# Peptides against a protein of PDB entry 3EFO: the designs that were tried, part 74

Target 1, 262 residues: chain A of PDB entry 3EFO
Amino acid sequence: SQLADLYKSCETDALINFFAKSAFKAVLHQPLKVIREILVNQTAHMLACYRKNCASPSAASQLILPDSMKVLPVYMNCLLKNCVLLSRPEISTDERAYQRQLVMTMGVADSQLFFYPQLLPIHTLDVKSTMLPAAVRCSESRLSEEGIFLLANGLHMFLWLGVSSPPELIQGIFNVPSFAHINTDMTLLPEVGNPYSQQLRMIMGIIQQKRPYSMKLTIVKQREQPEMVFRQFLVEDKGLYGGSSYVDFLCCVHKEICQLLN

## One batch from the design tools (peptide)

Design b1_p30_2_s2 (made by RFdiffusion4, then SolubleMPNN; from b1_p30_2, 14 letters changed)
Fold by OpenDDE base, seed 1:
Structure b1_p30_2_s2 (fold): chain B 262 residues (1-262), chain A 30 residues (1-30)
Amino acid sequence: as target 1 above (262 residues)
Amino acid sequence: SFEEEFQKHLEELLAEIDEALAERMKRLQA
């Protein structure tokens, strides 16, 4: 059917970009709570329509997602938890306004990275390989106290260090003997000159080359106070200020779909 | 029950979403 073809042609990245810009525009004239409710309703309506008109018959207990929208709930939940739509005390009004304006002009690719950051396990780097390490899910559960991770969302870059990060890697990156000696006030990595340092700098360069904005580097030590800011970029985790996990969001959407089809 | 059936299905769906997300992450990283 024509409708089925439409859903097949839908791209999650384009939809999220559209919803984000629409919602961020509405912030000027509508309460945040109302905007979030509209986004949830729109999601439920799209999926309800798919189930009613396109999907094969299935039990009402099943949540049916078209292939083109398989990851839509994940990104929608990220949008709902964004500081523009869900205010956070650690984010100033000026910063919120700045992010809103940036998203209003972002292309599809930039918005994808913005809402779901790239998180790379730097401690697994193969200095003999030119390939980037495989990105991991943006959740605290994917971090390791023994690991070092690079996070980038197109606007910010974070280098997160576990409390038990290997001293050899710390020395390789920072030219200091231990975790305690790392200066978190620096915004540039030292040019140590060893293969590991060179590889890390190359990776950072590759990430930066694809983005229109210069990402300031923030070094974050696990269990220090600035880590709280870093944790807000782990978008799959439950937010501290009203955000839910994407699993909970799926349950919510399913319930609303059932209500629409009853 | 309806809830039990949904939870059972949800586990399978989450696995599919995880796979789809992993694939998308690879694509966006390239």
Scores: peptide ipSAE 0.440, ipTM 0.892, DockQ to the pose 0.728
Fold by OpenDDE base, seed 4:
Structure b1_p30_2_s2 (fold): chain B 262 residues (1-262), chain A 30 residues (1-30)
Amino acid sequence: as target 1 above (262 residues)
Amino acid sequence: SFEEEFQKHLEELLAEIDEALAERMKRLQA
């Protein structure tokens, strides 16, 4: 059927880009709550239509996602939790305006990274490899107190350090003896010159080269106040200011689909 | 309950999504 073909050809990244731009445009004319509701409704309608017209018969209790949209709910939730659509007190009006304008001009690839950041386990770096470490899910559950993680969304870069980060890595990166000695006011990593430092800098460079904007580096220590800002980029988690976890969002979408089909 | 039934399938769904995300992340990194 034409509908089935449509769903097969639909790419999540393009859809999210479209939804983002549409929503961000609407911010100037509609309340944020209404915009968020519209996005959820649109998502539910799309998926309900698929279930009704394209999906194989299944129990109503199951949430059925087409393959092309398997990750759509994830990114949609990220969009809904973005500071442009979900106001946060720590984000200034100017910053929100800035991000809104940026997204309005972003291509598909840039928007993908923007809404779902790349989170890299730096503590697993192989200094002999030129490849980037495999990204992990943007959730606190994927962090480790013993780990060091680099997060990048095209605009910001965070280096997160667990409280139990290996001293040898800390020394390798910052040339200080311990976690406590790390200066989080730094916006640049020191040029320590060891292989690990060089590899990290190289990775950061690679990430930066792929993006049109220079990313500001923020060093974050676990359990310090600035970590709260970092945690906002863990987009799958429940936010402090009304943002749902990904799981909660799935439940919400499922409920709405069921309502549409009953 | 309906909700309980959904929860039973949630793990499978999440696994599928995890796989899809992993593939996507791999593509974007490449």
Scores: peptide ipSAE 0.449, ipTM 0.895, DockQ to the pose 0.752
Fold by OpenDDE base, seed 5:
Structure b1_p30_2_s2 (fold): chain B 262 residues (1-262), chain A 30 residues (1-30)
Amino acid sequence: as target 1 above (262 residues)
Amino acid sequence: SFEEEFQKHLEELLAEIDEALAERMKRLQA
């Protein structure tokens, strides 16, 4: 059917870009609560329509997503938790306005990275490989105390270090003997010159080259105060200021779909 | 119950989403 074809051709990245810009435009004229409700409603309606008209018969208890929209709820939840739509006390009005304006001009690729950051396990780097490590899900559950992770969202770059990060990597990256000696005030990695340092710098360079904005590097130690800022970019996790986990959001969407189809 | 059935399905769905997201992330990373 025509509708089925439409869903097949619909790409999540383009939809999220559209929804983001629409929502961010609406911020000027509508309360944030209303905007969030509209986004959830739109998501539910789209999926309800698919279930009704396109999906194979299934139990009402199942949440059915078209292949092209399998990750739509993930990104939608990220959008809903963005500081523009879910204001956070630590974010100034000016900063929120700035981010809003940036997103309004972002292309699809930029917005994808912005709403769902790239999180790379640096501790798994093969120094002999030119390939980037495989990105992991943006959740605390994917972090490890023994790991080192690089997070980038197109605007910010974080290097997160677990409390039990390998001393060899710490030495290789920072040229210091231990985790405790790492200076988190630095915004540039030292040019140590060893393979680990070179590889990490290369990765950072590759990431930066693909983005229109220069990303400032922030070094984050696990269990230190700046980690709280970092955790805000773990977008699949439950937010501190009313944001849902991804799983919670799926439940919410499913509930609304069921209501629409009753 | 309805909720129990959903929770059971949710595990399967999450696995599918994980796969889809992994593939998408690969495309975006390249």
Scores: peptide ipSAE 0.427, ipTM 0.888, DockQ to the pose 0.768
Fold by OpenDDE base, seed 2:
Structure b1_p30_2_s2 (fold): chain B 262 residues (1-262), chain A 30 residues (1-30)
Amino acid sequence: as target 1 above (262 residues)
Amino acid sequence: SFEEEFQKHLEELLAEIDEALAERMKRLQA
């Protein structure tokens, strides 16, 4: 059917970009709560329509997602949790306005990175490889106290250090003997000159080259105050300010779909 | 129960989403 074809051809990336721009435009005229509700409703309606008209019969207990929209809920939840739509006290009005304006001009690729950051386990780097490490899900559950992670969303770059990060890596990156000696006030990594440092810098360079804006680097130590800011970029996690985890969002969407189809 | 069934299904769905997301991440990193 025409409708089935539509869902097959649907691209999540484009949809999220569209929804983001639409929502961010609406911020000027609608309460944030209303905008969030609209986004959830739109998501539910789209999926309900698919289930009703396109999907094979299935149990009501199942959440049926078309292949083209498998990750739509993920990104939708990220959008809903963005500081433009969900105000956070640590984010100034000016910053929210700035981000809103940026998104309004972002292409699809940029918006994807913006709403769902890259989180790279750089502690797993193979200095002999030119390949980027495989990104992990943006969740605290993917972090480790022994790990070092690089997060980038096109605007910000964070280097997160676990409390038990390997001293040899710390030495390699910062040229200091231990975690305690790392200066988090720095916004640039030292040019240590060893293979690991060189590779990390290369990775950071590659990430930066693909983005139109210069990303500010923030060094974050686990369990220190700035980590709270970093954790806000772990977009799949439950937020402190009304945002849901991805799993919770799926449950919410499922419930809404069921209500629509009853 | 309905909720139990959903939770069971959710695990499977999450696995599918994980795979899909992994593929996307690979494409974005390439």
Scores: peptide ipSAE 0.444, ipTM 0.892, DockQ to the pose 0.782

Design b1_p30_2_s3 (made by RFdiffusion4, then SolubleMPNN; from b1_p30_2, 17 letters changed)
Fold by OpenDDE base, seed 5:
Structure b1_p30_2_s3 (fold): chain B 262 residues (1-262), chain A 30 residues (1-30)
Amino acid sequence: as target 1 above (262 residues)
Amino acid sequence: SMQKELEEHIKELLEEIDKALAERMERLQQ
């Protein structure tokens, strides 16, 4: 069917870019609550339409996502949780305005990375490989106290270190003997020169490549105050100041879909 | 409950979603 073909051809990254820009434009003229409701409704309607017209029959309890929109809900939730739409009091009006403007000018790729950061388990690096480590879901559940993770969203880059990060990796990256000795005030990694350090720097370079903005590096130690900022980029988790977890959002969307199809 | 069943279903979908996200990340990196 024409609809089926449409869903097959649809790209979530382009769609989320469109929704983001539309929503952020609407902020100027519509209440935030209304904008969020519209986004949820649009998501539900699209998925309801797919279920009704394109999907195979399934149990009502199942959430059916077309392949092209498999990740739409997660990105939509990220959009809904963005400071521009949540209007968190901790974020200044100027910062919100700035971020809104940035997104308004972002291309598809930039917006994709912005809304859903890349989180890389660099403690698993194979120094002999030229490939990036496989990204993990942006959730606390994917972190490890023994791990070291690099997060990038096109604007910021974080190097998160678990409290039990391997000393050998710490030595390799920072040339210090332990977690406690890491200086979190630095914005540049030292030139240690070992293979691991070189590999990490290469990865950072690859991530930075083709991005319009230079990402400032922030070193984050687990359980220290700056980690709170870092955790805001774990977009699948429940927000501190509002916003649903990804799972909660899916449940919400499912409920709306069911209502539409009844 | 419907919610519990949905949550379990979502868990089943996570692998597919992970794959999809990975593919997108790869595309973004190119």
Scores: peptide ipSAE 0.159, ipTM 0.757, DockQ to the pose 0.760
Fold by OpenDDE base, seed 2:
Structure b1_p30_2_s3 (fold): chain B 262 residues (1-262), chain A 30 residues (1-30)
Amino acid sequence: as target 1 above (262 residues)
Amino acid sequence: SMQKELEEHIKELLEEIDKALAERMERLQQ
């Protein structure tokens, strides 16, 4: 059917970019609550239409996503949780305005990274490999106290260190003997010169090269105060200020779809 | 309950989403 073809050919990333820009434009004229409701409604309607017209019959408990839109809900949730649409006390009005303006000018690729950061387990790096480590889901559940993670969203870069991160890696990256010795005030990694340090710097360079803005590096120790800022970029987690987890959002969307179809 | 079934389904679906996200991230990094 024409509808099936439409869903099959849908460029979800472009659609997300469109929704983001539309929503961020609407902020100037509509209440945030209304904008969020519209986004949820749009998501539900699109998926309801697919289920009704394109999907094979399935149980009511099944959330059916077309292949082209498998990542649509996660990005929609990220959009809904963004500080422009969901105000956070720690985010200033100026910062919100800045982010809004940035997104309004972002291309598809930039917006994708912005809304859903890249979270890389750098503790798994093979120093002999030129390949980037596989990104993990942006959730605290994917972090490890024994791990070191690099997070980047095109504007910010974080190096998160677990409390039990390997001393050898700490030494390799920071040239200090332990976690306690890491200076979190640093915005640049030291030039240690070992293969691990070089590889990490290379990765950071690769990430930076493809972005229009210079990302400031923030070193984050687990269980220290700055970690709270880092955790806000774990976009799949439940937000402190009204944002839903990705799972909760999926449930919400599913319920809305059912309501539309019943 | 339907809610429980949905949650289980979502867990299964997450594997597919993980793959999709991984592929997307890979493309964005190239």
Scores: peptide ipSAE 0.177, ipTM 0.767, DockQ to the pose 0.772
Fold by OpenDDE base, seed 3:
Structure b1_p30_2_s3 (fold): chain B 262 residues (1-262), chain A 30 residues (1-30)
Amino acid sequence: as target 1 above (262 residues)
Amino acid sequence: SMQKELEEHIKELLEEIDKALAERMERLQQ
């Protein structure tokens, strides 16, 4: 059917870009709560329409997503949790305004990275490989106290260090003997010169080369106060200020779809 | 009951979603 073909041709990245810009424009003349509700409703309506007209008959308990929109809910949840749409006390009005303006000018690729960061397990880095480590899902569940992770969203870059991160890696990256000796005030990694340091710097360079803005590096130690800022970029987790986890959002969307179809 | 069934279904979909997300991330990185 024509509808089925339409859904097959849908690109989640383009849709998210569209929804983001539409929502961020609406911020100027509509309450945030209303905007969020509209986004949820739009998501539910699209998916309800698919299930009704394109999907094979299934039980009401099943959430059926078209292949082209398998990741739409996760990105939509990220959008809904963005500080422009979900105000947070730690984010200033100026910062919200800045982010709003940035997104309004972002292309599809930039917006995708902005809403769903790249999270790389640096502790698994193969110094003999030129390939980037495989990204992991942006959730605390994917972190390890023994791990080191690099997060980038096109505007910010974080190097997160577990409390039990390997001393040899710490030495390799920072040229200090232990976790406790790492200075988190620095915004640049030292040029230690060993293969691991060089590889990490290369990876950071590759990430930066594809972005229009220079990403400031923030070093984050697990269990220190600045980690709370980092955790806000773990977009699949439950937010502190009303944002849902990805799983919770899926459940919410499903319920909304059921309501539309009943 | 419906909630339990939904949770089970979501678990079944997670692998597909993970794969799709990984593919999109890779394309973004180019």
Scores: peptide ipSAE 0.184, ipTM 0.772, DockQ to the pose 0.790; fails the geometry check
Fold by OpenDDE base, seed 4:
Formats: C-alpha cells, structure tokens, sequence
Structure b1_p30_2_s3 (fold): chain B 262 residues (1-262), chain A 30 residues (1-30)
C-alpha cells in the first residue's frame, strides 16, 4: 500500500530534526507540558496508523515498530528529555536559550548526534586499528567500573573513568599512577606520547573534525560529583530532572497507541 | 499483567532495536 511505502521510506533522523525544531519553536508560545504531550501524541499516532494499516495482526501487548521508525522512540524520548523542553531550574535560562538556538540551526546529522550522543568504549581500543570503537547504548547499564568511555554529542565531550579503570590505561592517558591521581579540572589530555594516548587523541580529533563546534573536554570520575552532569547524557536512562527512561517511554507510547486503536 | 507482558516484549524487541541503533551509530561515525 501507499502507506506502507511511506513508512518504509520514512527517515527517522529527518523526523526527529523536524520535531525538535517544531517543538523548540513552540516553546516560545506554548506551555512545555503541552508541547511534550503533542510530541508523544504525534509519535503514538504515527505508530498507531502503522499498526492499523500496515502491520500484521499481533497481540495487544506487542509494540510494533516499522523498520524505518525502529529507533524513533528512543530519539523522541531524548528530545523530550532535552533541557529546553524540561525547563528545570537547575539549568539556566541562558543555557536553555543557547541550546534552543543551536538546535534550531542544526542539520539532520548534527541533531542526531546532539540528541543521542556517541558513547565509545575507549578501554577496548586497539592501537593497531584505525577504526573507531563501536559505540554503545547511552545507558549506565553499558558502562563498567573497569571501563573508560568517551561521550560526544557535538557540543560536549566527556571522558568517563570507572573507579576500577585499569591503571595501565590511566597511566597511558594521564601519565599518573592511579585513578585517584587524575586531575578532573583539566580540559585537555596531556601529550603522553605512547601509542594508546596517540590513538585516543586521534579518535577525539576525528570526532571533533566532523562537528562544527569545538567540544570542550570534561574528565569525569565515576562516583564523583561531576559524574552527575555526565549522567544527563546517558539519554536512555531515567533523567535526573524527571525525564523517563527509554523503557518507560516505550510503555507510555504503547499505552497511547492502544488507546488510539481501541 | 499486561504491563509485565509488555515489558517482556520490549525486552525481546530491544535486540532488534540494538541492531538498528548500532547501524545508525556506525553511520554517524562515518
């Protein structure tokens, strides 16, 4: 059917960009609660339409996503959890305004990275490989106390270190003997000069070169206060300021779909 | 309960989502 073809050709990245810009424009003249409700409703409506007209019959408990929209919910949840739409007092008005303006001017590719960061397990780096590490899901569940992760969203870059990060890697990156010796106030990695350090710097460089904005590096130690800022970028988790986890969001969307189809 | 069934389904669906996200993330890295 024509509808089926439409859904097959649907580009999630373009939709998220559109929804983001629409929502962020609406912030100026509509209550945030209403905007969020509209976004959820639109998402549910699209998926309900697909289920009704394109999907094979399934149990009511099943959430059916077209292939083209399989990742739409996760990105939509990221959008909903953005500081512009949450408007928490912990985030300054200036910061919200800044991010709003940034997104309003972002292309599709930039917005994708912005809403769903790259989280790279750099502790798995093969210094002999020129390939970037495979990104992992932006969730605490994908972190490890023994791991070191680089997170980038086009505006910010974080280097997260687990409390049990290998001393060898710490030495390789920071030229200090242990986790405790890492200075988190630095915004630049030292030029240690070993292959691992060089590879990490190369990766960071590659990530940076693809983005229009210079990303400030923040070094984060697990269980230290600054980690809370980092956790905000683990977008699939429950937000610190009232945002839903991805799973919770899926449940919400499913319920709304069911309501639309009943 | 319906909620439990949904959660179980979501758990199963996550594998497919993981693949889709992995592919997307890979594209973003290029």
Amino acid sequence: as target 1 above (262 residues)
Amino acid sequence: SMQKELEEHIKELLEEIDKALAERMERLQQ
Scores: peptide ipSAE 0.155, ipTM 0.762, DockQ to the pose 0.803; fails the geometry check

Design b1_p30_2_s4 (made by RFdiffusion4, then SolubleMPNN; from b1_p30_2, 15 letters changed)
Fold by OpenDDE base, seed 5:
Structure b1_p30_2_s4 (fold): chain B 262 residues (1-262), chain A 30 residues (1-30)
Amino acid sequence: as target 1 above (262 residues)
Amino acid sequence: SMEEEFKKHLEELLKKIDEALAERMKKLQE
């Protein structure tokens, strides 16, 4: 059917870009609460329509997503939790304005990365491989105290170190003997010169080359104060200021779809 | 309840989403 073809041709990243820009434009004219409701409703309506007209019969208790929109709820939740739409007093007006403007000018690829960062397990690097490590889900549940992770969203880059990060990797990256010796005030990695360091730098370079903005590196130690900032980029987790986890959002969307179809 | 039943299927759904997300992440890395 024509409708089925439409869903097959849809791209989640393009949709999110559109919704983001539309929502951020609407901020100037509509209450944030209304904007958020519209986004949720739009999501539910699209998915309800698919279930009704395109999907194979299934139990009402199941959330059915077309392949092209399989990750739509993930990104939509990220959008809803963006500071521009949250309007918390802890977030300055200037920051909201800045991010709003940035997103308004972002292309599809940029916005995708912005709303859902790349989280790379650096501790799993194979120095003999030229491939980037596979990204993991942006959630605390995917972190490891023994791990080292690189997070990038096109604007910021974080190197997160677990409290039990391997000393050998710490030495390889920072040329210091232990976690405690790492200086988190550094914005650049030292040129240690070993294969691991070189590979990490290469990876960072590759990520940077694909983005229009220079990403400042922030080194983050687990359980230290700066980790709080880092946690904000774990977008699938529950937000600090009332944003839902991804799982919670899925439940919400499912309920809304059921209401629409019943 | 409907909600409880949904939660039972959530793990399977999340696996599918994981796969889809992985594919998209690979695309971004290219």
Scores: peptide ipSAE 0.360, ipTM 0.872, DockQ to the pose 0.794; fails the geometry check
Fold by OpenDDE base, seed 4:
Structure b1_p30_2_s4 (fold): chain B 262 residues (1-262), chain A 30 residues (1-30)
Amino acid sequence: as target 1 above (262 residues)
Amino acid sequence: SMEEEFKKHLEELLKKIDEALAERMKKLQE
């Protein structure tokens, strides 16, 4: 059917870009609560329509997503949790305005990275490989106290270090003997010169070269106060300032769909 | 409840999403 073909041809990244720009335009004229409700409603309606008209019969207890929209909910939740739509007092008006304007001018690819950052397990880095490490889900559950992770969203770059991150890697990256010796005030990695350091710098360079904006590097130690900023970019987790976890959002969407189909 | 039943299927759902998201992340890295 034409409808089935439509869903098959849909691109989630383009949809999210559209929703983001629409929502961010609307913030000037509508209450944030209303905007969020509209986004959820639109998402639910699209998925309800698919379930009703395109999907194979399945239990009502299941959330059925077309292949083209399999990741739509996760990105939609990220959009809903963006500071522009949350507008918490902890975030300055200028920052919200800045991000709003950035997104309004972003292409599809940039917006994808912006809303769902790349989280790379640097501790698994193979210095002999030219490939980027496989990204992991942006959730605390995917972090490891023994790990080192690089997060990038096109605007910011974070190097997160677990409290038990390998001393040899710390030495390799920072040329210091232990986690405690790492200076988190630095915005540039030292040029240590070993293969691991060089590879990491190369990876960072590759990531940076793909983006139009220069990303400032922030070094983050686990369990230190600045980690809270980093946690905001773990977009699948419950938001620090009131956003829902991805799981909670899925439940919400499912409930909404069921209501529409009942 | 429907919500409880949904949560029972959540693991399988997330698995499917994981696969899709992995592909997405891979494309983004290219």
Scores: peptide ipSAE 0.379, ipTM 0.883, DockQ to the pose 0.743; fails the geometry check
Fold by OpenDDE base, seed 2:
Structure b1_p30_2_s4 (fold): chain B 262 residues (1-262), chain A 30 residues (1-30)
Amino acid sequence: as target 1 above (262 residues)
Amino acid sequence: SMEEEFKKHLEELLKKIDEALAERMKKLQE
């Protein structure tokens, strides 16, 4: 059917970009709550339509996602939790305005990274490899106290260090003997000169070169106050200010679909 | 209940989503 073909040809990344720009434009004349509700509703309607008209019969208890939209809910939830649509006290009005304007001009690839950051386990780096480490899901559950992670969303870059980060890695990156000695006020990594440091810097460089905006580096130590800011970029987690976890969002979408179809 | 059944299904779905997301992440890293 024509509908089936439509869903097959659907590009989730393009859709998210479109929804983001549409929503961010609407911020100027509609309440945020309404905008969020519309986005959820649109998501549910699209998926309900697929289930009704395109999908094979399945139990109502199942959430059926077309292959082309498997990650749509992920990004949609990220969009819903963005500071432009969900205000956070730690984000200034100016920052919100800035992000809104940026997204309005972003291409598809940039918007994807913006809404769903790249989170890289730096502690797993193979200094002999030229490949980037495999990114992990943006959730606290994927972090480890023994780990070091680099997060980038095209605007910000964070280096998160677990309280039990390997001293040898800390020494390699910062040239200090322990976690406690790391200065989080620095915005640049020291040029230590060892292979690990060089590789990390290379990775950071690669990430930066692919983005149109310069990303300022923030070093974050686990359990310190600045970590709260970092955690806001873990977009799959439950937000402190009304944002749903990804799992909760899926439940919400499923419920909405059921209501539409029953 | 439907909710309970959904939660069970969700585990499987999340695996599929993980795979899809991983693929996308790989593309972004290239």
Scores: peptide ipSAE 0.352, ipTM 0.865, DockQ to the pose 0.808; fails the geometry check
Fold by OpenDDE base, seed 1:
Structure b1_p30_2_s4 (fold): chain B 262 residues (1-262), chain A 30 residues (1-30)
Amino acid sequence: as target 1 above (262 residues)
Amino acid sequence: SMEEEFKKHLEELLKKIDEALAERMKKLQE
């Protein structure tokens, strides 16, 4: 059907970009709570329409997503938890205004990275490979106390160190003997000169190459206070200020769809 | 309940979404 063809042609990245800009414009004249409700309703309506008119028969207890929108709820939840739509005390008014303006001018690719960061397991680097390590889901469940992870969202870059990070990797990256010796005030990695250090710097360079803004590096140690800022970028996890986990959001969307179709 | 039945389905759904998201992340890295 024509409607089925329409859903096949939809692209999640373009939709999220549109919804983000629409919502961020609305911030100027509507309460944040109302804006968030509108976004949820729009998501539910789109999916309800698909279920009613395009999807094969299925139990009402199932959430049916078009292939083109399999990841739409993921990104929508990220949008809903963004500091522009969900105020956080650690984010200043000026910072919120800045991010709002940035997104209003972002292309589709930039907005995708902004709302769902790249989280790379740096501790798994193959120094003989030119390929980037495979990104993992932005959740605490994907971190490891023995691991080192690089997170980038186009504006910020974080290097997260587990409390049990391998000393040899710490030595390779920072030229210090242990986790305790890492200086978190530094914004640049030292030129150590070993293959691992060179590979990491190359990866960071590749990530930066595709972005219009220079990302400042922040070193984060697990279980230290600054880690709380880093955790806010783990967008699939439950937020501290009213944001839902991805799983909870799926439940919410499903409930709304059922209400629309009953 | 509908909620309980959905939660049973959720495990399978999450696997499919995981696959889709992995593919998306790969694409964005290219």
Scores: peptide ipSAE 0.354, ipTM 0.867, DockQ to the pose 0.735

